Peptides against a protein of PDB entry 4Y8H. Designs and how they scored, part 75

Target 1, 222 residues: chain A of PDB entry 4Y8H
Amino acid sequence: TTIVGVKFNNGVVIAADTRSTQGPIVADKNCAKLHRISPKIWCAGAGTAADTEAVTQLIGSNIELHSLYTSREPRVVSALQMLKQHLFKYQGHIGAYLIVAGVDPTGSHLFSIHAHGSTDVGYYLSLGSGSLAAMAVLESHWKQDLTKEEAIKLASDAIQAGIWNDLGSGSNVDVCVMEIGKDAEYLRNYLTPNVREEKQKSYKFPRGTTAVLKESIVNICD

## One batch from the design tools (peptide; made by RFdiffusion4, then SolubleMPNN)

Design b2_p23_2_s1 (from b2_p23_2, 7 letters changed)
Fold by OpenDDE base, seed 1:
Structure b2_p23_2_s1 (fold): chain B 222 residues (1-222), chain A 23 residues (1-23)
Amino acid sequence: as target 1 above (222 residues)
Amino acid sequence: PPPPPLYLSEPEKVRSGSGPAPP
């Protein structure tokens, strides 16, 4: 997996690759690693697929209830705190590693969370087996005051570095853009750089293509 | 045995001040 987050001048973008694995096997070529916690708070998941999905759904449900109870829009820091406390309670047995990002009435936010409940903050972040490949791109090209378009490009270039160089990463780039004052824009398969070319020939032959060259009857009874 | 869990990636244990864990 390669997941990234990049802050820009008016929001935050997260991106992910679309490969899932079972040891040396590619299980899914086009899985979704971006999860919605709330309308304007999204996360990218690495680690165990079931754990990343289940924990983000659980916190998403509790954030909705909290929002209704408080009559307030959901905050990224509330989601961060709920996720970290839940993960810490389970002592890293929930194999979720998350980049959590969003916009709320306090601005744009980008955080990471590890399965043991540690959290980081940054203007750009990467997680997963492709994180070093992604970070090489981020460290080389990140600048202050990125535009939306520059941040989407940087995030997608960082995911591509994982796709090309990490065995655990592959196929497509998914993107979610969270801009202040706008709805979240989920760009499923924003890039599809691994589309297989059309097969040059069909391997389906007409019936009768294989001729019977010889027939023999063998008696198997004495 | 149950099929191996679907992994997105094996994240290394991030230790404060430690470089990447050796593979």
Scores: peptide ipSAE 0.163, ipTM 0.583, DockQ to the pose 0.235
Fold by OpenDDE base, seed 4:
Order: structure tokens, then C-alpha cells, then sequence
Structure b2_p23_2_s1 (fold): chain B 222 residues (1-222), chain A 23 residues (1-23)
């Protein structure tokens, strides 16, 4: 997995690759790693697929209840706190590594969370097996005061670095843009750089292409 | 045995680099 988050002048973008694996096997070429916690708070997940999905759904549900109870829009820091407390309670046994981002009445936010419940903050972050490939791009091209378009490009270039160089990453780039004063823009398959070309040949042969040289019918009922 | 869980990535053994904290 390669997941990234990048802050820009008026919001935050997160992005992810779309490969899932089972050991050496590519299990899914186009899985979704971006999860909605609330309408304007999204996360990208690395680690165990089931744990990332389940923990984000659980916190998403509790954030909705909290929002209703407080009569307030959900805050990214509330989601962060709930996630970290939950993950810490399970001492790293919930294999969720998250980049959590969003916009709320207090502004735009970008955080990361590790499975043991530690949290980080930054203008740009990467996680997953492709994080070093992504970080090489981020460190080379990040600047202050990014535009929305520059941040989407930077995030997508960083994910592509994971796609090309990390065995655990591949296929497509998913993006979610959270801009202040707007709805979240979820861009599923924003880039599809690995579309397979048309096969040069068909290997469908007519019946009888391989000649039957001998046939024998044996009754195996005693 | 149940099939191995789907992984999105191996846990990072190294703390991911973070950009500068927002002010």
C-alpha cells in the first residue's frame, strides 16, 4: 500500500493506490483504501484490510452520534482521538495504519495514526509499504502554499512512486479532496495508469484442435 | 484454515516521515 496526505492552501487531499495482497498474491487490483468517516472527514488505510475498514466504520458511526449529540459538525481531532484511543486499547492488534484528513469548522487537518495509537501531524504524510517511495517524491516537490491542483498532482505523483517501486502497491490512484467550504470530492480511479493493452492474440481454439489419439471407457462400478 | 487476511500493506517498521507540523 501507498497512502499519502497533502495539505494545500484551502484544504487537504488524500490519495491511495488500489492493490491488495495475500502474501505474494495480488488479491485485488482495484480495492478502495479511502474511507469516509464523515462527509468532510476521510481516511486512507494501510495494514489489514478488514481492520482498516472496520475501525473507520466504527469511529464513523460514533462520530455521527457525537455530532448529533453536540449539534456540531464532526471535527477531525475528534475522529483522531477516538481512533487513537480505540487502537491503543487493542495494543497494536488492530492492524490499522491511517492517514486521517478533513475539513471542519476549525479548518483543514491532516494526521496519521499507527496501530499502537501513536499520532503524527504534518503538511504532508505517507504510510504503507510504499511510503518511502512516496516520501521521496513528497520531499522533492513539496512546497508551502500549494494550490488544490498542485496538491492533487503531488499526491498522485507520490502514489505513482509507490505503484512503480513498491511490490505492495499497484494499479490505480484514488483521490479524495476536502476543501474548506465545499463538499468532499471523492475521485475513485483518478488515474488508471495500468490499463492492460488489448491482447495481440486469442488463445480460444475450436474443439478438436488437439486430436484425440485414443479413447477408453472403463466401468469402475464393481 | 481460513485464507490469510487481505493486506493493504505490511506494517511499517519505520516511522513514516512527516512534513512540518501546521503552525
Amino acid sequence: as target 1 above (222 residues)
Amino acid sequence: PPPPPLYLSEPEKVRSGSGPAPP
Scores: peptide ipSAE 0.163, ipTM 0.550, DockQ to the pose 0.730
Fold by OpenDDE base, seed 3:
Structure b2_p23_2_s1 (fold): chain B 222 residues (1-222), chain A 23 residues (1-23)
Amino acid sequence: as target 1 above (222 residues)
Amino acid sequence: PPPPPLYLSEPEKVRSGSGPAPP
């Protein structure tokens, strides 16, 4: 997995690759790693696929209830705290590694969370097995005051670095843009750089291509 | 053994470093 988050002048973008694996096997070529916690708070997940999905749904549900109870738009720091406390309670046995991002009445936010409940803050972040490949791009090209378009480009280039250089990453780039004063823009398969060309030959040979060299009928009834 | 779980990536243990607070 390669997941990234990048802050820009008026919001935050997160992006992910679309490969899931089972040991050496590509299990899904086009899985979704971007999860909605609330309308304007999204996360990208690495680690165990079931744990990332389940923990984000659980916190998403509790954030909705909290928002209704408080009559307030949910805050990214509230989601962060709930995720952190939940993951820490399970001592890293829930294999969720998350980049959490969003916009709320306090502004735009970008955080990371590890399975043991540690959290980081940054203007740009990467997680997953492709994180070093992504970080090489981020460290080379990140600047202050990125535009929305520059941040989407940077995030997608960082994910592509993971796609091309990390065995655990692959296929497509998913993006979610959270801009202040706008709805979240979820761009499923924003880039599809791995469309396979048509195979030059079919492995469907004509019937009879394999010659029958010998037939024998054996009676098994005595 | 049960099939390995679906992974998005292998989990890396991060040791605590204070990431720079955004200025």
Scores: peptide ipSAE 0.161, ipTM 0.584, DockQ to the pose 0.454; fails the geometry check
Fold by OpenDDE base, seed 5:
Structure b2_p23_2_s1 (fold): chain B 222 residues (1-222), chain A 23 residues (1-23)
Amino acid sequence: as target 1 above (222 residues)
Amino acid sequence: PPPPPLYLSEPEKVRSGSGPAPP
């Protein structure tokens, strides 16, 4: 997996690759690694796919209840704290590594969470097996005051670095843009750089390609 | 009633590429 988050002048973008693996096997070529916690709070997940999905759904449900109870828009820091406390309680046995991002009444936020419940803050972040490939791109091209378009490009270039250089990453680029004062833009398959060409050859031969050398009809009825 | 426990389907160890295992 390669997942990234990038802050820009008026919001935050997250992006992910779409490869799922089981050891050396590609389990899914086009899985979704971007999860909605709330309408304006999204996360990208690395680690155990079931754990990332389940923990984000659990926190998403509790964030909705909390929002209703408090009569307030969900906050990214509330999701961060709930995820952190949950993951810490399970001492890293829940294999969720998350980049959590969003917009709320306090602004735009970008955080990372590790399976043991540690958290980081940054203007740009990467996680997963492709994180070093992504970080090489981020460190080379990140600047302050990125535009939305520059941030989408930087995030997608960083995911592509994972797609091309990390065995655990591949296929497509998914993007979610969370801009202050707008709805979240979920861009499923924003880039599809791995569309396979038509197969040049087929192993389907016409009937009769192999000659029948002998036929025997056996009556099996006594 | 407490919300039903989210059935953690057995983690089919479908790993989205985990970062390098800590040493």
Scores: peptide ipSAE 0.022, ipTM 0.491, DockQ to the pose 0.050

Design b2_p23_2_s2 (from b2_p23_2, 8 letters changed)
Fold by OpenDDE base, seed 3:
Structure b2_p23_2_s2 (fold): chain B 222 residues (1-222), chain A 23 residues (1-23)
Amino acid sequence: as target 1 above (222 residues)
Amino acid sequence: SAPPPIYYSEPEKVRSGSGPAPP
């Protein structure tokens, strides 16, 4: 997995690759690693797929109830605190590593959370097995006062670094843009750089290509 | 042994960007 978050002048972008793995096997080539906690609060997940999805759904549900109860738009820090407390309670046994980002009445926010419940803040973040490849791009090209377009490009370039250099990352780039005063823009398969060309040859031979030379029926019931 | 869980991938080290922390 390669997941990133990048702040820009009027919001935050998160991005992810689309590979899931089961040991050495690619389980899904086009999984979704970006999860909605609320309309304007999204996260990118690394670690155990089921845990990342389940914990974000649980917190999303609790955030919705909290928003209804308080008659207020949910805050990114509230989601962060709920996630942190939940993950800490389970002492890292819930294998969720998250970049949490969003916009709320207090502005744009970008955080990371580890499975043991630690949290970080930054203008740019990366997680997953591709995080070093992504961070090499981020550290080289990040600047203050990024535009939306520059931040989307930087995030997508960082994810591509993971796709090309990390075995745990692959296929496509998903993006979610959260700009202040706008709805969240979820860009599923924003980039599809791994479209396979048509195979030059097929190993699907017509039926009958192999001649039947001999047939014998043996009754095994004596 | 149970099949390994489906991972998005193993979490490697979190690097926070060295950009100035938002105030």
Scores: peptide ipSAE 0.250, ipTM 0.628, DockQ to the pose 0.584; fails the geometry check
Fold by OpenDDE base, seed 2:
Structure b2_p23_2_s2 (fold): chain B 222 residues (1-222), chain A 23 residues (1-23)
Amino acid sequence: as target 1 above (222 residues)
Amino acid sequence: SAPPPIYYSEPEKVRSGSGPAPP
């Protein structure tokens, strides 16, 4: 997995690759690693696929209930705290590693969470097996006061670095843009850099392509 | 044996990085 988050002048973008693995096997070429916690709060997941999906759904449900109870839009820090407390309770046995981002009445936010419940904050973050490849791009090209378009490009370039250099990352780039005063923009398969070309050759060979050199009939019925 | 889990990333292979922290 390669997942990233990048803050820009009026919001935050998160991006992810689309590979899932089962040991040495690619389980899914086009999985969705971006999950909606609330309409304006999204996360990207690394670690165990089932754990990341389950924990984000659980917190998403509780955030909705909390929002209804308080008559307030959900805050990213509330989702962060709930995720952190839940993961810490399970002492890293829930294999969820998350970048959590969103917009709320207090502004735009970007955080990361590890399976043991530690949290980080930054203008940009990378997480997953492809994190180092993504960081090479982020550290080289990040600047303050990014535009939306610059942040989307930077995030997508960082994910592509993971796709090309990390065995655990691959296929496509998914993006979610959360801008202040707008709805979240989920860009599924924003980039599809691994589309296979049309097969130039037919695998249908004419009869006689391989010469029969010897034939033997063995009767197996005694 | 149980089938191996499906991972986005193997837990032992998960790494992280961060830029500057906001004020």
Scores: peptide ipSAE 0.461, ipTM 0.906, DockQ to the pose 0.863
Fold by OpenDDE base, seed 5:
Structure b2_p23_2_s2 (fold): chain B 222 residues (1-222), chain A 23 residues (1-23)
Amino acid sequence: as target 1 above (222 residues)
Amino acid sequence: SAPPPIYYSEPEKVRSGSGPAPP
């Protein structure tokens, strides 16, 4: 997995690759690693697929109930706190590693969470097996005061670095853009850089291309 | 043996990085 988050002048973007694995096998070439916690709060997941799905759904449900009870839009820090407390309770046995991002009445936010319940904050973040490949791009090209378009490009380029250089990452780039005062833009398969070219040659030869040198009919009935 | 779980990333291979922290 390669997942990233990048803050820009008026919001936050998260992006992910689309490979899942079972040992040495690619389980899914086009899995969705971006999950909605609430309409304007999204996360990207690394680690165990089932754990990331289950924990994000659990917190998403609790955030919805909390929003209804308080008559307020959910806050990213509330989702962060619930995730942190839940993961810490299970002492890293829930294999969920998350980048959590969103917009709320307090602004735009970007955080990461590790399976043991530690949290980080930054203008950009990377997580997963492809994190180092992504960071090489992010550290080289990040600047202050990014536009939406610059942030989408930077995030997509960072995911592509993971796709090309990390064994655990592959296929496509998914993006979610959360801009202040707008609905979240979920861009499934924003880039599909691994489309296979048309085969130049076919190895389907007509019958008779290889001569039959010997034929034997054996009765296998006793 | 149980089939291997589906991973996005194997936990032991997960790494992280961060840029500057906002104020």
Scores: peptide ipSAE 0.472, ipTM 0.909, DockQ to the pose 0.862
Fold by OpenDDE base, seed 1:
Structure b2_p23_2_s2 (fold): chain B 222 residues (1-222), chain A 23 residues (1-23)
Amino acid sequence: as target 1 above (222 residues)
Amino acid sequence: SAPPPIYYSEPEKVRSGSGPAPP
């Protein structure tokens, strides 16, 4: 997995690759690693797929209830705190590693969470087995005051670095853009750089292409 | 043996980029 988050001047972008694995096996070539916590709060997940999905759904439900109770739009820091407390309670047994990002009435936010409940904050973040490849791109090309387009490009380039260099990462780039004052834009398969070229030839041969070289009749009654 | 769980990747603890903590 390669997941990234990048802040820009008016919001935040998260991106992910689309490979899932079971040991040495590619389980899914086009899984979704971007999860919606609320309409304007999304996360990218690494670690155990079931744990990342389940924990984000649980916190998403609790955030909705909290929003209704408080008559307030959900805050990224509230989601962060709920995730952190939940993960810490389970002492790392929930194998969820998350980049949590969003926009709320307090602005744009980008955080990371580890399975034991530690949290980080930054203008750019990467997690997963491809995180070093992604971070090499981020450290080389990140600047202050990124535009939306520059941030999408930077995030997608960082994910591609994971796709090309990490065995745990592959296939496509998914993107979610959360801009202040706008709806979240989920760009499923924003890049599809691994579309298999059409096979040059059909391997379906006409009947009779394989010649019979020899026939023998064996009597089974002896 | 149970099939290995579907992992995304084990996050290597990559040091968060030393970008300034947002204020």
Scores: peptide ipSAE 0.255, ipTM 0.629, DockQ to the pose 0.577

Design b2_p23_2_s3 (from b2_p23_2, 8 letters changed)
Fold by OpenDDE base, seed 1:
Structure b2_p23_2_s3 (fold): chain B 222 residues (1-222), chain A 23 residues (1-23)
Amino acid sequence: as target 1 above (222 residues)
Amino acid sequence: APPPPLYLSRPEEVRSGHGPAPP
C-alpha cells in the first residue's frame, strides 16, 4: 500500500493505490483503500484490509451517534481520539494503519494513526509499504500554500511513486478532496495508469480444435 | 489452514513519513 495526505490552502487531499495482496499474490488490482468516517472526514488504510475497514466503520458509526447526541458536526480530532483509544486497547492486534483527514467547523486536519495507537501530524503524510517512495516525491515537491490542484497533483504523483517502486502497491490512484465549505469529492480511479492493452488474439478455440492423435486402452487390473 | 489474510500492507512492511507539523 501507498497512502498519502496533503494539506492545501483551503482543505486536505488524501490518495491511495488500489492493490491488495495475499503473500506474493495480487488478490485485488482495484480495491478501495479510502473510507468515509463521516461526510467530510475520510481515511486511507494500510495493514490488514479487514481491520482497516471494520475499525473505520465502527468509529464512523460512533461519530454519527456522537454528532446526533451533541447536535454538532463531526470533528477530525474526535475521530482521531476514538481510533487511537480503540487501537491502543487492542495493543496493535488490530492491524490498522490509517491516514485520517477532513474538514470540520475548526478547519482542515490531517493525521496518521498506527496500530498501537500512536498518532502523527503534518502538512503531508505517507503511510504503507510504499511510504518511502511516496515521501521521496513529497519531500522533493511539497511547498507551503499549495492550491487544490497542486495538492491533488502532488498526492497523485506520490501514489504513482509507490505504484512504480513498491511491490505492495499498484494499479490505480484513488483521491478524496475535502475542501472547507464544500462536500467531499471522492475521485475513484482518478488515474488508471496500468490499463492493460487489449489482447491481440482470442484464445477461445472451437470445440474439436485439438484432434485426437492416439488412443490406447491399458488394463490396470492384475 | 485458513486462507492467508488479505493485506494492504503487512504490519512489518508498514512505514510512515511526515512533513513539517502545522502550528
Scores: peptide ipSAE 0.448, ipTM 0.905, DockQ to the pose 0.883
Fold by OpenDDE base, seed 4:
Structure b2_p23_2_s3 (fold): chain B 222 residues (1-222), chain A 23 residues (1-23)
Amino acid sequence: as target 1 above (222 residues)
Amino acid sequence: APPPPLYLSRPEEVRSGHGPAPP
């Protein structure tokens, strides 16, 4: 997995690759790693697929209840706190590594969370097996005061570095843009750089294409 | 044996990096 988050002048973008694995096997070429916690708070997940999905759904549900109870729009720091407390309670046994980002009445936010419940803050973040490949791009090209378009490009370039260089990453780039004063823009398969070309030949042969060289019938009822 | 869990990344392979913290 390669997941990234990048802050820009008026919001935050997160991005992810779309590969899932089972040991050495590519299990899914186009899985979704971006999860909605609330309408304007999204996360990217690395680690165990079931744990990332389940924990984000659980916190998403509790954030909705909290929002209703407080009569306030959900805050990214509230989601962060709930996630970290939950993960810490399970001492890293919930294999969720998250980049949490969003916009709320207090502004735009970008955080990371590790499975043991530690949290970081930054203008740009990467997690997953492809995080070093992504970070090489981020460190080379990040600047202050990014535009939305520059941040989407930077995030996408960082994910592509994971796609090309990390065995655990591959296929497509998913993006979610959270801009202040706008709805979240979820861009599923924003880039599809690994479309397979058309097969030059069909390997569908008629029955009997392989010659039978020998046949023997053996009675096995003794 | 049960199929291996579906991973986005293995926990041991989950590396992180971060830029400067907001002020």
Scores: peptide ipSAE 0.212, ipTM 0.661, DockQ to the pose 0.878
Fold by OpenDDE base, seed 2:
Structure b2_p23_2_s3 (fold): chain B 222 residues (1-222), chain A 23 residues (1-23)
Amino acid sequence: as target 1 above (222 residues)
Amino acid sequence: APPPPLYLSRPEEVRSGHGPAPP
């Protein structure tokens, strides 16, 4: 997995690759690693696929209830705290590594969470097996006061670095843009750089292409 | 043995990086 988050002048973007694996096998070429916690709070997941999905759904449900009880829009720091406390309770046995981002009445936020419940903060973050490939791009091209378009490009370029250089990453780039005062823009398969060209040849050969060299009938009944 | 879990990244292969922290 390669997942990234990048803050821009009026919001935050997160992006992910679309590969899942089972040992040496590519299990899914186009899995979704971006999860909605609330309408304006999204996360990207690395680690165990089931744990990332289940924990984000659980916190998403509790954030919705909390929003209803408080009559307030959900806050990214509330989601962060709930995720952190849940993961810490399970001492890293829940294999969820998350970038959590969003917009709320307090502004735009970007955080990371590890399976043991530690958290980090930055203007840009990378997480997953492809993290260092993504960081090479982010460290080279990040600047302060990014536009929305510059942040989407930077995030997608960082994910592509993971796609090309990390065995655990591949296929497509998914993006979610969370801008202050707008709805979240989920861009499923924003880039599809691994589309195979049309097959030049048919694999159907005419009958008789392989010569029969010998035939034998063996009776198996005594 | 149960089938190996579906991974996005293996926990032991997860790395992280961060830029400057906002104030």
Scores: peptide ipSAE 0.482, ipTM 0.914, DockQ to the pose 0.876
Fold by OpenDDE base, seed 5:
Structure b2_p23_2_s3 (fold): chain B 222 residues (1-222), chain A 23 residues (1-23)
Amino acid sequence: as target 1 above (222 residues)
Amino acid sequence: APPPPLYLSRPEEVRSGHGPAPP
């Protein structure tokens, strides 16, 4: 997996690759690693697929209840705190590594969470087996005061570095853009750089290509 | 043996990097 988050002047973008694995096998070529916690709070997951999905759904449900109870829009820091406390309780046995991002009445936010419940904050972040490949791109091209378009490009280029250089990453780039004062823009398969070309040759031979040299019908009924 | 779990990244391979923190 390669997941990234990048802050820009008016919001935050997250991006992910679309490969899942079972040992050495590519299980899914086009899995969704971006999860909605609330309408304007999204996360990207690495680690165990079931754990990333289940924990984000659980916190998403609790955030909705909290929003209704408080009559307030959900805050990214509330989701961060709930995720942190839940993961810490399970001492890293829930294999969820998350980049959590969003917009709320306090502004735009970008955080990461490790399975043991530690959290980081940054203008740009990467997680997963492809994180070093992504970070090499981020460190080379990140600047302060990115535009929306520059941030989408930077995030997509960082995911592509994981797709090309990390065995655990592959296929497509998914993006979610969370801009202040707008709805979240979920861009499923924003890039599809691994479309297979048409096969130049077919190994389907016409009937009769191999001659039948001998045929025998044997009755096996007693 | 139980079927191998579905991974996005194996826990031992999950790494992080981060840039500057917001002020």
Scores: peptide ipSAE 0.205, ipTM 0.691, DockQ to the pose 0.905

